# Ledger of designs, part 126: peptides against a protein of PDB entry 5JXT

Target 1, 319 residues: chain A of PDB entry 5JXT
Amino acid sequence: SLLPKKEINVYIGMSEMQVKWYQKILEKDIDAVNGAGGKRESKTRLLNIVMQLRKCCNHPYLFEGAEPGPPYTTDEHLIYNAGKMVVLDKLLKRIQKQGSRVLIFSQMSRLLDILEDYCVFRGYKYCRIDGSTAHEDRIAAIDEYNKPGSDKFIFLLTTRAGGLGINLTTADIVILYDSDWNPQADLQAMDRAHRIGQTKQVVVYRFVTDNAIEEKVLERAAQKLRLDQLVIQQGRAQVAAKAAANKDELLSMIQHGAEKVFQTKGAFGTMAEKGSQLDDDDIDAILQAGETRTKELNARYEKLGIDDLQKFTSESAYE

## One batch from the design tools (peptide; made by RFdiffusion4, then SolubleMPNN)

Design b2_p19_3_s3 (from b2_p19_3, 10 letters changed)
Fold by OpenDDE base, seed 1:
Structure b2_p19_3_s3 (fold): chain B 319 residues (1-319), chain A 19 residues (1-19)
Amino acid sequence: as target 1 above (319 residues)
Amino acid sequence: MEERIRRAQARRERWAAEK
């Protein structure tokens, strides 16, 4: 019998460099962030801000002029300048020691390029598939990863490319480096490892930048997933989940944590306390806190009816 | 060291060519 997957949200503080770039993104469009544009603010502008903030949460080197150099080098700075990379670097060491194999999903092919450089830097053998990978190369990469005695530890995938019905049951760990706006895309990615033929407990780690837009992306995805489940269960097909965030929802998401980001000098949370020097106990604390917050998040949405789930609960961006 | 520099440079060149 296939064991139920364990899902844990891993809440990760921004590095000092991420805070600086997050501030810079907000400052560039400060009038839009403050809602001063009112009815004149374009949805396109807000969506662009959201996309830049999500890039920042993933890695600051996704921005021109962020990466140190010339000369450009792959070194420890590739890790310590992104909170998610610091946690990933420690988590992968643990995953490898336990004899597990890992799928890493992202929405951003350019983040996979950073992760390739990281894999080579750490000596991790990997496979890669994204949206641009030719069909034959996809089959070859899957076969190379799945072959008996494969030395490939990591599979790097874009979430959409991983959604294509492939079997990766030779991995037991899934890392969602970022989340899709559609929770079904992430579920489809998890189902590459969590499928018939899996012999291990599948564990899913969902990385979420704390005190940032990604918390609101996660909440919205959880809300949508619960709504979709209730609509199916109640046969209320007419409840089209509002597929796209409105302007006010986007603005609330952009504003979430923005004040604390502006007030912050340095890094957030465990990144401020320990930076790249996270030990195994710090990782355990992050995972335990994440498991608690994951249960709380799920419990919040499990109690809501369809009518409540249709309302975007803009908790105040400043609370 | 050369390989680490080469990879980082090649990544940046790819991203520049995609613009």
Scores: peptide ipSAE 0.613, ipTM 0.954, DockQ to the pose 0.598
Fold by OpenDDE base, seed 2:
Structure b2_p19_3_s3 (fold): chain B 319 residues (1-319), chain A 19 residues (1-19)
Amino acid sequence: as target 1 above (319 residues)
Amino acid sequence: MEERIRRAQARRERWAAEK
């Protein structure tokens, strides 16, 4: 029988460079962030801010002029300048030692380009599929990854490209490097490894930048997923949760953690204390804290009815 | 060392060509 998948949110502090770039993004549109623009900010402007903040949470080198150089080189700075890369680097070393194989999903093909450079720098053998990958090349990459005795440790995928019904049950670890706005897309990504033919316990690590917009993206996704489940269970098919955030929701998401980001000098949390010097005990502590916070997050939404889950208020998650 | 420089440069060139 297929074992239930274990899902753990991994809460990760920003690096010093991420904090600086996150501040710069907020400062560039400070009037929109403060809601002080007497003209209703366009939903498009708020969506752009959200996308820049999500890029920052993934890697600061997604911005022009962020990468150090010349000369431009793939080196340790590719890792220590992004909190998610620091945790990923330690986690992959553990996963490899355990004899596991890993799928890494992102919304951003350019993040996969950074992850390719990282894989080569660490000597990790990998496959890649994104939205631009030709059909024949997708088949070849899947077959190369799934073949008996494959030397490919990592599969890099965009979440939507990985959602296309493929079987990757030769992997037992799934890393969601970022989250889709639609929780069903992330579930479809997990189901590439968590499917008939899987022989191991599938573990899903969802990376979430702590004290940043990604916490609110996660909360919204969890709320939507619970609502979708209750609607299916109650046969109320017409309660399509409004798939798109409204302006006030987007503004609230942008404002979340912004004050603390402006007050912060240097990195956040474990990234401030340890930086790139995380050991195996630090990773265990991060994973244990993540498991606790994941249970707490799920328990908040399990108590809510359909009517409460339709209201995107941060307050309704605390009642 | 050359490969590390080459990869970083090639990534930047790809991203510049996509604009």
Scores: peptide ipSAE 0.597, ipTM 0.953, DockQ to the pose 0.610
Fold by OpenDDE base, seed 3:
Structure b2_p19_3_s3 (fold): chain B 319 residues (1-319), chain A 19 residues (1-19)
Amino acid sequence: as target 1 above (319 residues)
Amino acid sequence: MEERIRRAQARRERWAAEK
């Protein structure tokens, strides 16, 4: 029988460079961040801030003028300048030593470009699929990854492109490098590995930048997922279609952790203490803390009824 | 060293062309 998937939120501190860029994003639109625009502030402006903050949580090199150079180089700075890359780099070494194979999902095709450069730099063999990948090339990539004795360790996918019914049960590890606003998109991504034909315990690592907007993205997604489950269970189909995040919700998400980010000189948490020099014990501590916080998050939403969950609009801010 | 430079440069050129 298929084993239940194990899901762990991996809470990751920002690098020093991420903190600097996160501050810069907030400062650029400080009036909007402080709510000084009130009712006059456009939802579009807030959505743009949210998108920039999410990019920062993924990798600072997604911004023009962030990448060091010229000359531009693929080197250790590609890793240590992003907290998620530092954790990913250590986690992938463990996954490989265990004889596991990994799917890495992101919302951002440009992040996959960074991950390709990283894979080549570390000597990891990979496949890639995104929204621009031709149908034939998609089939070829899937077949190359799934073939018996495939030397492809990593599959890089955009979450939406990977959601398209494909079978990747030859992988047992799933990394969600970022989260979709729609929790169903992430579930569909996990279900590429967690389905009939899987012979191993599927483990899902969801990367979440700690003390940043991504915690609120995760909370909102968890709330939506619980609401969807309760609506299905109660047969109340009319409840599921609630609107995109309102302005006040977006503002609250932007403000989350902003004060501490402004006060921070350097990196956050384990990134400040260890930087790129995380050892195996540091990773175990991060995973254990993540497992605890994941249980706490789930337990918070499991206790809520439909009426409580409905107070928050759960639809994607982008739909 | 040359390949590391080439990859980083090529990524930047792709992103510049998409704007």
Scores: peptide ipSAE 0.612, ipTM 0.955, DockQ to the pose 0.588
Fold by OpenDDE base, seed 5:
Structure b2_p19_3_s3 (fold): chain B 319 residues (1-319), chain A 19 residues (1-19)
Amino acid sequence: as target 1 above (319 residues)
Amino acid sequence: MEERIRRAQARRERWAAEK
């Protein structure tokens, strides 16, 4: 029988470089961030800020002038300059040692380009699929990954391209490097490994940058998922979760953690304490803390009715 | 070292060409 998947949110501090770039993004549009633009601030401008902040949470090298060089080189700096890469690097070593195989999903094809360079740097054999991958190349990549005795350890996928009905049950670990605004896209990604033909316990690690916009992206996704579930259960088909955040929701998301980011000199959390020198105990602590926070997050939304879930909720509204 | 430089440079060139 298919075992239930285990889902763990992995809360990850920003690197020093991420903090600096996050500050620069906020400072560039400080009037919009402070809500001083009032009715004049376009929803499009706020969406652009959100997109830049999410890029920062993924990797600072997604910005022009962040990557050290010329000459450009793939080295340890590709890892230690992004909190998610530091955690990923340790997790992948553990996953490989366990004889597991891993799907890594992202919303950003350019992040997959960084992850390819990382895979080559670490000697990880991989496959890749994104939205530009031709149908034939997609089949070839899937077949190469699923081949009996395949030496391909990692499959790199964009969440939407990976969501398209493929079977990847030869992997038992799923890493969501970032989250989709639509929780169903992430579920569809997980269901590539967690489906008929899976023989192992599927574990899903969802990376979430701590004290940043990604916490609010996660909360909104969890809220939407619970609302979608309740609507189905109650037969209330007319209650659609708001497909897009409104202006005030976007502003609240941008403001989340911004003050603490401005006050911070250096990295956040475990990235400040240990940086790239995370050991196995540090990873276990991050995973345990993540499991606790995941349970708490789920428990918050499980108690809410449809009417509560239709309101944008901040963490502070339910203390 | 050369391959590490080549990959990083090639990624930068791809991203520059997409702008």
Scores: peptide ipSAE 0.616, ipTM 0.955, DockQ to the pose 0.589

Design b2_p19_3_s4 (from b2_p19_3, 11 letters changed)
Fold by OpenDDE base, seed 4:
Structure b2_p19_3_s4 (fold): chain B 319 residues (1-319), chain A 19 residues (1-19)
Amino acid sequence: as target 1 above (319 residues)
Amino acid sequence: MEEQIRRAERRRERRAARE
């Protein structure tokens, strides 16, 4: 029988470079961040800020002029300049030692380009699929990954491209490097490994940048998922969860953690203390803290009714 | 967009030059 998947949110501090770029993004549009644009501030401008902040949470090299060089090299700087890469680098070593195989999902094909560079740098054999991958190349990559005795350790996928009905049950670990706005897209990605034919316990690690916009992206996704479940259970098909965040929700998401980011000198949390020198105990501590926070997050939304989940109440985040 | 493509291309070119 298929074992239930274990899902763990992995809360990761920003690197020093991420903090600097996060500050720079907020400062560039400070009037919009402070809500000073009032009713005239476009939803499009706020969506652009959200997208820049999400890029920063993924990797600062998604921005022009962030990467050190020339010469532009693939080296340790690719790892230590992004908190998620530091955690990923340690986690992948464990996963490999366990004889597991891993799917890594992102919303951003440009992040997959960085992850390809990382895989080559670390000597990890990988496959890749994104939204631009030709159908034939997609089939070939899946077959190469799934073949008996495949030496491919990692599969790099965009969440939406990976969601398209493929079977990847030859992997038992799923890393969501970032989250989709639609929690169903992430579930569909997980279901590529967590499907009939899986023989191992599937573990899903969801990377979340701590004290940043990604916490609010995750919260919103969790609210939506719970609402969708309750609507299905109660037969209330007419309560279509508003598919898109409103302007005030986007502003609240942008403002989350912004003050603390401005006050921070250097990196956040474990990234400030150890940087790229995380050991196995540090990873265990991060995973344990993540498991606790994941349970707390789920318990928060499980107690809410449909009417509460429809109201984006900022207040329920501070109890 | 072009500069990021050019960076990815330069990384690819450098990989191809090291193999």
Scores: peptide ipSAE 0.198, ipTM 0.795, DockQ to the pose 0.047; fails the geometry check
Fold by OpenDDE base, seed 1:
Structure b2_p19_3_s4 (fold): chain B 319 residues (1-319), chain A 19 residues (1-19)
Amino acid sequence: as target 1 above (319 residues)
Amino acid sequence: MEEQIRRAERRRERRAARE
């Protein structure tokens, strides 16, 4: 029988470079961030800020002029300049040592480019598919990954490309490097490993940048998922969750952690204390803290009714 | 397109710097 998947949110501090770029993004649009534009601020402007902040949470090298060089090298700087890469680097060593195989999902094909360079740098054998991959090349990559005795450790996927009904049950670990606004897209990605034919316990690690917009993206996704479940259970088809965040929701998401980011001169959390020198105990502590916060997050939304789940309350995180 | 070309060039430069 298929074992239930274990899902753990992994809360990760920003690197010093990420903090600097996050500050720069907020400062560039400070009037919009402060709500000074009021009702006059375009939803498009706020959406653009959200997208830049999410890129920063993924990797600062998604921006022009962030990567050190010339010469442009693939070296340890690719890892230590992004908190998610520092955690990923340690976690992948553990996963490999355990004889597990891993799917890594992202919304950003440009992040997969960085992850390819990382895989080559660490000597990890990988497959890749994204939205631009031809159908034949997708089949070939899937078959190569699923091959008995495949030497491919990692599969790099965009979340949407991975959603296409493919079977990847030869992997038992799923890393969501970032989250979709639609929690169903992430579930569909997990279901590539968590499907009939899986023989191992599937573990899902969801990377979340702590004290940043990604926490609010996660909260909104959890809220939406619970609402969708309750609507299905109660037969209330009319409760179409407003699929798109309003301006006030977007502004609240942008403002989340912004003050603390502006006050920060270095990295956040374990990234400030250890940086790239995270050991196995530091990883265990991050995973344990993540498991606790994941349970708390789920428990918060499980208690809410449909009417409460329809309200984006920034305050419901603190009650 | 230009940003993808520039990234592909940077990846080529990064690969060429390792050969």
Scores: peptide ipSAE 0.207, ipTM 0.798, DockQ to the pose 0.046
Fold by OpenDDE base, seed 2:
Structure b2_p19_3_s4 (fold): chain B 319 residues (1-319), chain A 19 residues (1-19)
Amino acid sequence: as target 1 above (319 residues)
Amino acid sequence: MEEQIRRAERRRERRAARE
């Protein structure tokens, strides 16, 4: 029988470089961040800020002029300048030693370009599929990854391209490097490994930048997923319609952790304490803390009814 | 070293082509 998947949110501090770029993004649109634009602030402007903050949480090299050089190199700086890369680098070493194989999903094909360069730098053999990959090349990549005795350790996928009903049950680890706004897209990505034909316990690691916009993206996704489940159970199909964040929700998400980011000198959390020198005990501590926070997050929304889950307020989880 | 530089150059070119 297929074992239930284990899902763990992995909460990761920003690197010093990410903090600096996160500050710059907020400062560039400070009037919008402070809500000073009022009714005149466009939803499009807020969505752009959200997109830039999510890029920063993924990797600072997604911005022009962020990568150090000349000379421009693919070296350790690709890892230590992004908290998610530091954790990924340690986690992949452990996963490989365990004889596991891994799917890495992102919303951003530009991040997959960074992850390809990282894979080559570390000597990891990989496959890649994104939205631009031709149908024949997708089949070839899937077959190359799934073949018996495949030397491909990593499969790099965009979440939407990976959602296309493909079978990747030859992997047992799923890393969601970032989250979709639609929790169903992430579930569809997980279902590539967590499907009939899987022989191992599937473990899903969801990377979440701590004290940043990604915590609010995660909370909103968890709330929506619970609402969708209750709507299906109650046969109330019409209730699912509030999929898009309003302006006030977007502002609240942008403002989350912003003050602490402005006050921070250097890196955040474990990235400030250890930086790139994370050991196996530090990874175990991060995963254990993540498992606890994941249970707490789920428990908040399990107690809420449909009417409570329709209210996007950080306060309504305590009422 | 040359392959590291070549990868960094291609990454920058791909970024610039998508902006």
Scores: peptide ipSAE 0.318, ipTM 0.888, DockQ to the pose 0.566
Fold by OpenDDE base, seed 3:
Formats: sequence, C-alpha cells, structure tokens
Structure b2_p19_3_s4 (fold): chain B 319 residues (1-319), chain A 19 residues (1-19)
Amino acid sequence: as target 1 above (319 residues)
Amino acid sequence: MEEQIRRAERRRERRAARE
C-alpha cells in the first residue's frame, strides 16, 4: 500500500547577502511598504515587491549586480550566499547517502539555472524539465530518470511543468524549493512521487525562508488549502473563488518580518551562527523544529471554519 | 576554473536575456 507522505516545512534563515538585498528591495519602495501610498498605491506595485522579495528568498543572484565578480565563477559562494542552498547542500548529501532520489521543484526557471550550476559543481547527475522544455525532451528526461539503474540523482522541475501528470515514483524525496500561490500546484508536484507505484516513504521538504514573506505565502497557501477542502466537503463551490490576495493582504505579507530585517546586520538564525558549516546535528535540529512548526500550522487551520478561513487573519504579524 | 567561469557567464547571460 502507498504510505502517507510526510510533509515538513523547513524554516531557513536568510544569508547576510539575502538580508542586504531584502533590505534594498524594501527601501526602494519604502513608501509602499509603509502603506504611505494609501489608495494611490497600485496592487501591481505591491505584487512586484512580493515577487522581488520571493526572488531574494530563493537566491540573491536572481538580481542584477548581486553575483560577485569579475571574475564571475561557479564556486562555494553560490551556496553560502543563499540560506536555502546551504540547507539543500547538506540535505542532498544525506539523501544521497540514504540511497534516495530527489525531485526539486521551483516556481522560477532562473533558479533552476542556478541549481543546474550547483549540480555540476557538486558532481550531481540530474535531469531538468521546465515550461520551455519540448515535449519530446520532456519524455526523454522522464525516461532517463525513471529507467532501472538510472544514475540521475536529482530531477529539477518547475512546479507547473512537473505537475503535468508525469510519474516520478522512482524518487522518494521531494523538495519544494519555493511554494506556489496555489497549494494545489504543490500537491500536484508532490503527487509525481507520491503515487501508485511508489515503494518507499515519500518525504516532502518545503523550504520556507524564516522571518520573511515566504512564511505568509505558506500561511496563505495552508489557509486556502483548508478552505478548498471544507468547500468540497460542504458542497459550497462558490466560496473558493477569492484566490487573489487583496492589496491589504499583500501589504501585510510585505511588512511581515521587515522590521527585523532592517535591524539585522548579518544573517538570520542558524545561518548567522554556523553559516555554510551546518553539520548533521544542525540539520536534524532544523528538521525537528520544522516538523513542530508544520504541525502547529496545520492544527491552526484545521480548527477554523469556512467563515474564518475566508478572512485573512492579520493577527500573527505583531507577535 | 575555465568551466566555472563559463557557467557563471552563461548564468548571467540567461538572467540578462530574461529581464
């Protein structure tokens, strides 16, 4: 029988470089961030800020002038300048040692370009599919990954491209490097490994930048997922339609952790303490803390009714 | 070293082409 998947949110501190770029993004639009634009501030401007902050949470090299150089190199700086890469680098070593195979999903094809360079730098054999991959090349990549005795350890996918009905049950680990605004897209990605034909326990690691916009993206996704479940259960199909964040929700998401980011001179959390020198105990601590916070997050939304889940609860922003 | 530079250059070019 298919074992239930384990889902763990992995809360990751920003690197010093990410903090600096996160500050720059907020400072560039400080009036919008402070809500000083009032009714004149466009939803589009706030969406752009959200997109830049999410890029920062993924990797600072997604910005012009962020990558150190000249000379420009592919080296350890590709890892230590992004908290998610530091955790990924340690986690992949563990996953490989366990004889597991891994799917890595992202919303950003530009991040997959960084992950390809990382895979080559570490000597990881990989496959890649994104939204630009031709149908024939997609089939070839899937077949190459799924073949008996495949030497491909990693499959790099954009979440939407990976969601398209493919079977990747030859992997047992799923890393969501970032989250989709639609929790169903992430579920569809997980279901590429967590499907009939899987023989192992599927474990899903969802990377979440701590004290940043990604926590609010995750909370909103969890809220929406629970709402969708309740709407299906109650037969109230009309309720699900308010999928797009309003202006005030976007502003609240942008403001989350912003003050602490402005006060921070270095990195956050374990990234400040250990940087790129995370050991196995540090990873275990991060995973255990993540498992606890995941249970707490789920328990929070499981207790809410449809009417409560329709309201964006801003209350958690001030503690 | 040369391959590391070539990878970084290609990554920068791909970024610039998508901006």
Scores: peptide ipSAE 0.346, ipTM 0.898, DockQ to the pose 0.559

